# Ledger of designs, part 149: peptides against a protein of PDB entry 5A53

Target 1, 230 residues: chain A of PDB entry 5A53
Amino acid sequence: LVENVKQALFIPGQSCNKNLHDIMVDLSALKKPDMKRFNRKNDIHPFEDMSPLEFFSEKNDCSLMVLMTSSKKRKNNMTFIRTFGYKIYDMIELMVADNFKLLSDFKKLTFTVGLKPMFTFQGAAFDTHPVYKQIKSLFLDFFRGESTDLQDVAGLQHVISMTIQGDFQDGEPLPNVLFRVYKLKSYKSDQGGKRLPRIELVEIGPRLDFKIGRIHTPSPDMVTEAHKKP

## One batch from the design tools (peptide; made by RFdiffusion4, then SolubleMPNN)

Design b2_p19_3_s3 (from b2_p19_3, 15 letters changed)
Fold by OpenDDE base, seed 5:
Structure b2_p19_3_s3 (fold): chain B 230 residues (1-230), chain A 19 residues (1-19)
Amino acid sequence: as target 1 above (230 residues)
Amino acid sequence: AKDAEEFLKKKLEELLKKL
């Protein structure tokens, strides 16, 4: 099965500022080589009219899109969009908190381009709550694709960690999702004739705390079509 | 943050022991 690696398009919105541009550059670097970026700002309002995004999906052959916008109400907003057959499947707004760190804030570690990250999810809601299930699905789809072979662990160089920030009850505001990227260093320690694997994690960035915004969920018909394996 | 990193290290060490 040839893994059809989904291509991502990063789109600066009209309100894209320097901080969002820097975040876009750093996050998109994790998607190389399967990433395109627009250099020009585009006036797109995805929750008002989705048609421009469907057009860009088709014209760029990208089933993943990220729109970068910022306003007083939705500061540092990354709208993640997925398409199926170049039609909008789902959308989610993830607003980056002001405490973000760029790759330049960490020790420059070389990583091999094209290695798939391992994901770790912390929080039961990633498996039970509809919104966090969508976030989990989105990030797996965005960075890893559909096939999770255990053989990918032998080539493991980096880990993406996603953590729900605290517990929440029904009717409470949804906690932020803490996005962290680590480089894995594996050592063989010889302890008393037993070679035990020792692992060191080094944070490499970016560091992003995502506040959840608006969501568009797929129609039941689109869910059925998207789950039809050819 | 440190506790999450330590938990992640343990989980990864357990995964690598199965390889």
Scores: peptide ipSAE 0.031, ipTM 0.673, DockQ to the pose 0.032
Fold by OpenDDE base, seed 1:
Structure b2_p19_3_s3 (fold): chain B 230 residues (1-230), chain A 19 residues (1-19)
Amino acid sequence: as target 1 above (230 residues)
Amino acid sequence: AKDAEEFLKKKLEELLKKL
């Protein structure tokens, strides 16, 4: 089964700043080799006109896109876009909080490019709430693709942790999603004559706290089409 | 193989709860 690894396109918006550029570089490094980046700023407003993104999706053969913009209302905004048949499937704005850390803020641990991360999700809302379900689906789709081959477990080097920051009720602002990346160190510990696998997690970055912004959800028809396995 | 993944997941979840 040839896994069609989804390609990602990172797009600096017109308002892209140095911090967003650095975040883009670090986050896109986790998607290597399956990523492209534009070096030039593009004036794109995806919630006003989606056509430029559909054009870029088709032209670059990328079903994943990330638009980097910053404004007073939407500081450090990463708009994550998915396409199906080069048409917009869904979009979500995730604003990076100012407490972010780059890969340079951590001890440089070499990682092998092209290994699929394991995901961990903390918070019941990832399985119940539509917005957090979309976030879960998006990040799984972005970094793992559709198939978890058992062979990927043998090569597991990275864990991406996504945590909902606290509880919330209906009508309350949606809590941030805490994005953390760890390198997994496996070692065999001989304790009491049984070799028990020990796992250590070392944070490698980037560290991102995502504030949820605007969302575009697919039509029921597009959901049905996207889930039609050929 | 599935048991190893579940074990790893549980261990990761336990580790993440301590972080």
Scores: peptide ipSAE 0.039, ipTM 0.664, DockQ to the pose 0.036
Fold by OpenDDE base, seed 3:
Structure b2_p19_3_s3 (fold): chain B 230 residues (1-230), chain A 19 residues (1-19)
Amino acid sequence: as target 1 above (230 residues)
Amino acid sequence: AKDAEEFLKKKLEELLKKL
């Protein structure tokens, strides 16, 4: 089965700043070669009018989009959009906190382009809470794709970690999601005839703490159509 | 096997708790 790798389009909004541009460059590097970036700013307000995003999805053959905007209310905002049949499936605003780190802040490590990352999710809400379920689904869809072959485990170089920052109760503000990227180093230690695999994790960046913003959820009909595997 | 991914995940989760 040829993996239908979803293509991503990164779009600078009208309010895109230098920090968001740098974050866009670094995050999109993890999606190579299956990524396009616009060089021009576009005046797009996806929660007011979704039609420009549907047009860009179709014109660029991209089912994943990221819109980069910033305002006083929504600083360093990355709107993640998924389409199905070039129609909006879902959207989520993830605002990057000011404590972010770029790839340049870490030691440059050589990696093979096109290897799928392994994901780790920390927090029970990723499996129970609708917002965190959407985030989990989105990031798996964005970077891993649907099919994990056993061969992907043999080539495992990168781990993406997503952690919910603390516990929360009903009616409390949703905790941030901590996004971290690690390179996996495997060592064979011979201790007493038992080869115990030692694994070291080296952070490679970017480091992003996401504050959750507005969400658009799919209609029940679109959920049914998107889960119909041909 | 699913078991190897789960083992790696548990080991990574233990490593991440120390970070």
Scores: peptide ipSAE 0.050, ipTM 0.677, DockQ to the pose 0.033
Fold by OpenDDE base, seed 4:
Structure b2_p19_3_s3 (fold): chain B 230 residues (1-230), chain A 19 residues (1-19)
Amino acid sequence: as target 1 above (230 residues)
Amino acid sequence: AKDAEEFLKKKLEELLKKL
């Protein structure tokens, strides 16, 4: 089953600043061609009223949304939203730390638009902890595109790396998630008649450290409906 | 294909541990 590529909508909130706009541009470039961006700011408060996001999901046929807001309490906040049947499935606030790097901070490397990135997740909590499971699921949905049974390894050009920043215990603040994007360089090394592929990773950006904010989780009924194979 | 992907993944993980 080829799952249809989920479309993403990037929404500047009323408090969207230049830094968030630049981050939005760079992150959305990784989602091309399957993304839309609003040019106008929208006054949306998704944890108070979700109805505007459901309206935008339906109107734009987008099951992925990112709301860009910034305040003193929630600086550089990217609210990631998923919808199912144009209803809110889940939401998570991911605040970008001030140490971010844009694509312009790296050597410009051409990438083929529409190639599926490989994902790497570092940290056991991505498979065990509910919040990090949601983050993993979200980013896979966002950037993985269509599931093809044949991963054409020969076409693999990009790696998205997500790392949990350190260990944590129950009741402790959740560590940041380090988002990194690499281009794979393959070299043929002739060592003794066996061509072993050497792989080098070149960071291409953006570089984002995400602080976890508020979360909305789906109802058990919505989980069941969303996992029903069509 | 799967073996090559697993190999790439392992090598990538090894590289990422060195970064």
Scores: peptide ipSAE 0.035, ipTM 0.650, DockQ to the pose 0.035

Design b2_p19_3_s4 (from b2_p19_3, 9 letters changed)
Fold by OpenDDE base, seed 2:
Structure b2_p19_3_s4 (fold): chain B 230 residues (1-230), chain A 19 residues (1-19)
Amino acid sequence: as target 1 above (230 residues)
Amino acid sequence: DELKKLFEELKKEKLEKLK
C-alpha cells in the first residue's frame, strides 16, 4: 500500500520576518522529506481571497500549506491550510508567542529524517471543543498522516506534545496551545542483572506557544466528500 | 508528572507492539 503521505508547502507572506522564517525552517524540518518551501514572499490574504492558495496547492501537489505573516494585530502568524481536491478545506491562524525557542536553543541530537512522531494531547477540549478538535485533527494530519505502520512504531524517535494552557469557560478567550517536541532516549539500566529499558524524554524543539486566531471551517458538503474513502 | 505518565504509557505501547 503506497501510503498517501500529505505534502506540505511553507509560504512566506509579504510581511514574513526573520523570526517567522526561522520558525518556518525549524517546524518544516519535522515534515521532511514531505515538505516544500518558497524562497520568495507572496502577497496572500487567505481570509479575503483563497484562490492563490488553491492555485499553489494544485501547482505544487500539496494538500497542506502554512502561510507565514506578521502584523500588529496578528504577530508571528502561521496560517495552517488544508485542501481537498486542491480546494480549501479548512484554515486556522496560530500566532507564535514571543517566548518561542528554536532548534538551535536545544542540544542537538541525532535525528532520522522521515520517521513519524507520536502525538500526545493534554486537555479535554481537544476531544469536545470544535476549535481544539480542528487543531488536533490538523496536527495529526500534518505530521503523522492517516496510517501508522508497525515499522513507524518500531522507529519511534520523537513525541509531539500539545497542551491547552489552562481551563476556560464558554465565551472566554481560548487558551493558547503549547507545542513541544521531545526525543525518546532509551537507556539500558543494569539493575541487579535485569536490564530494564529506561526511556527518557528530551526536549529538542522547536518550542511554540500558539495563540488561536481566525478559523475557516469546511462546508458540510466538503466534510462529506473528504470522509468518503475512495 | 503528566508528561512522565504519558511517556510510560507510550513506552508500554511501544513495548507491546514490538512483542
Scores: peptide ipSAE 0.019, ipTM 0.580, DockQ to the pose 0.043; fails the geometry check
Fold by OpenDDE base, seed 5:
Structure b2_p19_3_s4 (fold): chain B 230 residues (1-230), chain A 19 residues (1-19)
Amino acid sequence: as target 1 above (230 residues)
Amino acid sequence: DELKKLFEELKKEKLEKLK
């Protein structure tokens, strides 16, 4: 079974700044080798006109896209887009809070490119609330794809943790999603006793707190078609 | 399964330390 690994396209918008560029570089490093980045800024407004994104999806054979924009209202905004048949499936704006940390802010650790991270989700809303369900689906789709091979466990080096920041009630603003990346370190204790493999999680970055913005949800028909495995 | 369990335990321990 050829794993149909979804390709990601990172697109700097016209308002893309240095911080967003750095965030884009660091986040996209986790998607290597299955990512492309545009070097040029593109004037795209996905909630006004989706056609340019559909064009880029088809032209680049990418079913995942991330648009990097920033405004006073939507600072450090990463719009995550998924396509099905090169048509927009869903979109979500995730704005990076100012407290972000880059890979350079952490201890540099070597890692193998192309290994899929393990995900952890903290918060019941990831399974019950439609927006957080979409976020969970998106990030799983973005980094793991549809096929979980058991071989991915043998090569497990990274963990992505996504946490809903606090409790919320219906009608309240949606809490941020805390995005954290860890590397698994195995220490072989060379001390002559019981070699208990000590596994430690070391944060490697980036550290991103996502504020949820605008959302586009798929039509019921597109949901049905996208879940039809051939 | 054992690695997953160990990982869940490590996650729990770290989440408790991040609170």
Scores: peptide ipSAE 0.020, ipTM 0.602, DockQ to the pose 0.033; fails the geometry check
Fold by OpenDDE base, seed 4:
Structure b2_p19_3_s4 (fold): chain B 230 residues (1-230), chain A 19 residues (1-19)
Amino acid sequence: as target 1 above (230 residues)
Amino acid sequence: DELKKLFEELKKEKLEKLK
């Protein structure tokens, strides 16, 4: 089965800064080889006009896009966009908190390019709350794709963990989503002639705390069309 | 707790494959 792996396009906005560029580089490294990056800044305002993103989706054959912008109101803003048939399906702003860590802040570990990460989601709202459901769907779509083959378990090297930071009630601001990446490290433990493999999780980065911003949700008709498996 | 649980499950699965 040729997995139709969704391609991602990373777009520096006009207000993209060095920190956002570094975050973009590190996050996009997890999407290799199924990733493109623009080297030039683009003046795109997706919540005002979506047409440039639809154009880029079609021209680059990318159903995933990430726009990197920063302002006083929306600092370190990563707008995640999905398209269906090169039309905007959904969008979400995820602002990276200042406490972020880059790959350079962790011990450099070699990883095999193209292996699918396993996901863990911590927080009941990922299954019940519409915004967190969208985030869960987005990140699964971004990194895992549709098909999980048993062969993916044999090659499991990375774990992406997403945690809702604390409890919240209706009408309260939505808690941040804590994004963490771990590598599975296997140790040969020689305990009394029984080689019990010891597995440890080692954080490899990037470490990102996402503040939720603006959201665009698809029409019910577009949801129906996107879920029609051919 | 869920990350720990998953980690334990992955350990078990990897242990079963090494057998």
Scores: peptide ipSAE 0.024, ipTM 0.599, DockQ to the pose 0.039
Fold by OpenDDE base, seed 1:
Structure b2_p19_3_s4 (fold): chain B 230 residues (1-230), chain A 19 residues (1-19)
Amino acid sequence: as target 1 above (230 residues)
Amino acid sequence: DELKKLFEELKKEKLEKLK
């Protein structure tokens, strides 16, 4: 079974600044080796014209894209795009709050490249609310892919935690999604001659609080096509 | 299974600290 690992393309937009570039670098590091980054800025406005993204999807054979833009209205905006058959499936704007932390802000811990993270989602809305369902689906698709081999569990080094920041009611602004990355540290506890492996979670970064922006949902036809098992 | 349990426990502890 050839594991069809989805490739990600990170695209700096024309308004990409240094901070957003650093965020891009750190987030994309979690997707290694299955990622590409453009070094050049591209003037792309995905909610106005999606054609450039479809072009990049096809030319780079990437079904995942992240466009990095920043404006006064949409500061530190990461537009996550998924394609199916190199056509836009869905898009979501996730704006990184100013309280972000980079990998350099944490104790450098070595990690093995290519190990799939385990995900955890905190908040019932991840299973009930359409927007948070899309976010959950996106991040699972982005970092885990479709196939989890038993080997991935044995090699588990990283945990990605996504938390909805508080409760909300209908008509209220959607709470931020708190993105956290942890490394599993195994300690040999010498308690009473039984070496019970003690596992601790250590935050490794990046730390991102995502404010939800604009969303493009897939057409019913594309949903049906994407769920067609070959 | 143990890693999942530990992760669920750690989730609980973190959720309690956020409260």
Scores: peptide ipSAE 0.024, ipTM 0.620, DockQ to the pose 0.031; fails the geometry check

Design b2_p19_4_s1 (from b2_p19_4, 8 letters changed)
Fold by OpenDDE base, seed 2:
Structure b2_p19_4_s1 (fold): chain B 230 residues (1-230), chain A 19 residues (1-19)
Amino acid sequence: as target 1 above (230 residues)
Amino acid sequence: RIATPEEMEAWRRLVAEAL
């Protein structure tokens, strides 16, 4: 099944600052060409009123949105929103830690825009814990592009790595998610018999450590509708 | 070249080992 590439809309909130703007620019560059950015700040509070986001989803034909806000309680907050039929499906707050690195902090490498990334997830909770399953699903949906069973290995240029920072038990605060982006370098191995090339990973940025904030989960009915194969 | 699912898993393993 080939799914259409989901379009993303990046929205600066009223409290969007320079750091968040720079993070927005760099993260959205990974979503090109399937990305729109607003240049104007919008006063949106998605956990109080979701209707403005549903309006923007429909008006811009975007099923993915990212709202950039910052406060003392929720510094460098990226609210990731998914819609289904222009209605809110799920939301998650991911706050960027102060140790972030921008693309300008890394060696500039030539890359082709629009290539599908490979994903790696480190941490068992990505498959078992509801919140980390949502994060995994979100980032796959956000950056994977067209779902084809056919991946061209020759087109593999980027690796997106997501790591849960440490172990945790029930009732403990959820560990941060470490977001890393690498360029994949592949070398033909002339060594007889190894079918697999040698690879090297070069970090290209951005580097983001996400603290998990508030979540909105879909109703069971919305889950069923969103997973219906056409 | 289109990778088989098995080839893609081998690539994922190589990437995981390189992280």
Scores: peptide ipSAE 0.284, ipTM 0.845, DockQ to the pose 0.827
Fold by OpenDDE base, seed 1:
Structure b2_p19_4_s1 (fold): chain B 230 residues (1-230), chain A 19 residues (1-19)
Amino acid sequence: as target 1 above (230 residues)
Amino acid sequence: RIATPEEMEAWRRLVAEAL
C-alpha cells in the first residue's frame, strides 16, 4: 500500500505576528517535506466562513491546514483544519501559551527530514473525552499520515509527546495540551536479553503548550464517509 | 528492520518510561 501522506498548508492570517510566524516555521519543519507555507497574510475567519479554506484545500491539494491568527481573546491561535474531499471535516483552535520555546532555544541536532515520528499520549482523556480524542486524531493524522502496520524501527528518529496538563472534571475548563518533541537516541543494550535497546530522549523543540479554543466537529455523514475512504 | 506491532508497542512503552 502506497502511503498517501497528507499534505499540510500553513496559512498566516491577517493578524499573524512574528511569534506566530516563528512558531509556524518551526512546527511546519516537522511536517517537511509534506507541507506548504503561504508567505502572505490571508484574511480568513474559519468559524465565520469556511469557504476560503475549502478553496485553499482544493487549490493546493492539502487535506491539512493551519491558520495562524492572534487577538487579545485568542492569542497565538493555531486553527487546525482537516478536509475530506476538500470539504471541512473538522477544526480546532489551539492557542500557544507565552512560555513557548522555538527550535533555536534548543541544542541543534541532526534531523533527517521525512522520518515518521513516534507518538506518545499522556492522559486518559485522549481516549475517552471527545475533544482530546479529536486532538489525538488530528496530531496523528497531521504528523504520521496513514496508519502503516509496518514501521522501520531504525527509522525512529523523533518522538512527539502530547500530555494533558492535569486532571479535570466535567464542566471545568479543559487543561492545556503540552506538545513536546524529542530526538530518540537508541543504544545497544547488552543487559538482560531484552531485544529492545536502551533509549535516551533529548528535547529538540518546539515546545508548545496548547490552550484549547473553538471546535468544529464533523457531521456524522462525513465521519462515515471519511472512515470508508481512509 | 520492520517492527511488528508488538515491537512498536514495546518501543512506545520504553519511550513513555523515558519521559
Scores: peptide ipSAE 0.257, ipTM 0.833, DockQ to the pose 0.821
Fold by OpenDDE base, seed 4:
Structure b2_p19_4_s1 (fold): chain B 230 residues (1-230), chain A 19 residues (1-19)
Amino acid sequence: as target 1 above (230 residues)
Amino acid sequence: RIATPEEMEAWRRLVAEAL
């Protein structure tokens, strides 16, 4: 089954600043061509009223949205929203730490638009902890593109790496998620056998450390509906 | 050109080791 590539809409909130705009531009570049950006600010408060986002989802035919807002309490906040049937499925606030790096901070490498990234997730909690499971699911859904059973290894040009920053126990603040993007370089191994090539990873940006904020989880009914294969 | 699931897992391991 080839799933249709989910379209993303990037929305500047009323409090969107230059840094968030730059982050938005760079992160959204990884989603090209399946991305739209609003050029105007929109006064949206998704944890107070979700209806404007549902409206935008339907009007733009986007099942993925990112709202860019910033306040003293929630600086550089990227609210990631998924919809199902143009209704809010889930939301998560991911606040970008001040140590971020833009694409301009890295050596400009040619990026082929539309290639499927390889994903790596570092941290057991991505498979066990509800919040990190949601983050994993979200980023896979956001950047994976078309799910084809057929992966062309020759098409692997970049890696999206997500790392949980350290261990944590129940009741402790959730560690940040380190978002990194690498270009994959492959080299022929001189050993004439069935050996995998040698690889080198070159960071290409953006570099984002995400602090986890508020979360909206789907209703059990929506989970059931969203997992029904057509 | 099409990698098997096993080949893709091997690639994922190589990537993980290179990180």
Scores: peptide ipSAE 0.289, ipTM 0.848, DockQ to the pose 0.816
Fold by OpenDDE base, seed 5:
Structure b2_p19_4_s1 (fold): chain B 230 residues (1-230), chain A 19 residues (1-19)
Amino acid sequence: as target 1 above (230 residues)
Amino acid sequence: RIATPEEMEAWRRLVAEAL
């Protein structure tokens, strides 16, 4: 079953600022061609009322949404939303730390649009902790592209790295997630018959450190329905 | 941030396993 690529909608909230706009542009570039962006600000408060997002999901045929908002309490906040059947499945607030870097801060490298990224997750909590499992699932859904059984290694151009910033114990504040994007360079080593490809990673941006905010988790019924393979 | 040698080695393994 070729699962269709999930479409993303980027929504500037009422409090969207220049920095968030720039971050939105750069992050959404990784989702091309499978993204839409609104040019107008929308007054949406998803943790108070989800109905406008469900409406936008259906109207735009997008199962992924990102709302860009900023306040004193939640500065540079990217609310990531997933829908199932145009109903809210889950939501997570990821606040971008002030140390962010844009694509313009890195050496421009030519890349092919629409190639599938390779993912790396650093931190055991991505497999064990509910919040980090949701983040892992979200970013895989967001950027994995078409589920083709053919991993064309020749099409591997980008690496998305997600790292949990340090260890934490139960009851402690959740560490930030470090989001990094690299271009993969492979060199043919002609030395000595063993073609060990030399791989180099060049950071291309954006560089985002995500502070975890509010979360909406799916109902058990929605989890069951969303995991039913057609 | 330049990938650490350990990060690069992990990537070499991942790419080698994918290859």
Scores: peptide ipSAE 0.174, ipTM 0.741, DockQ to the pose 0.086

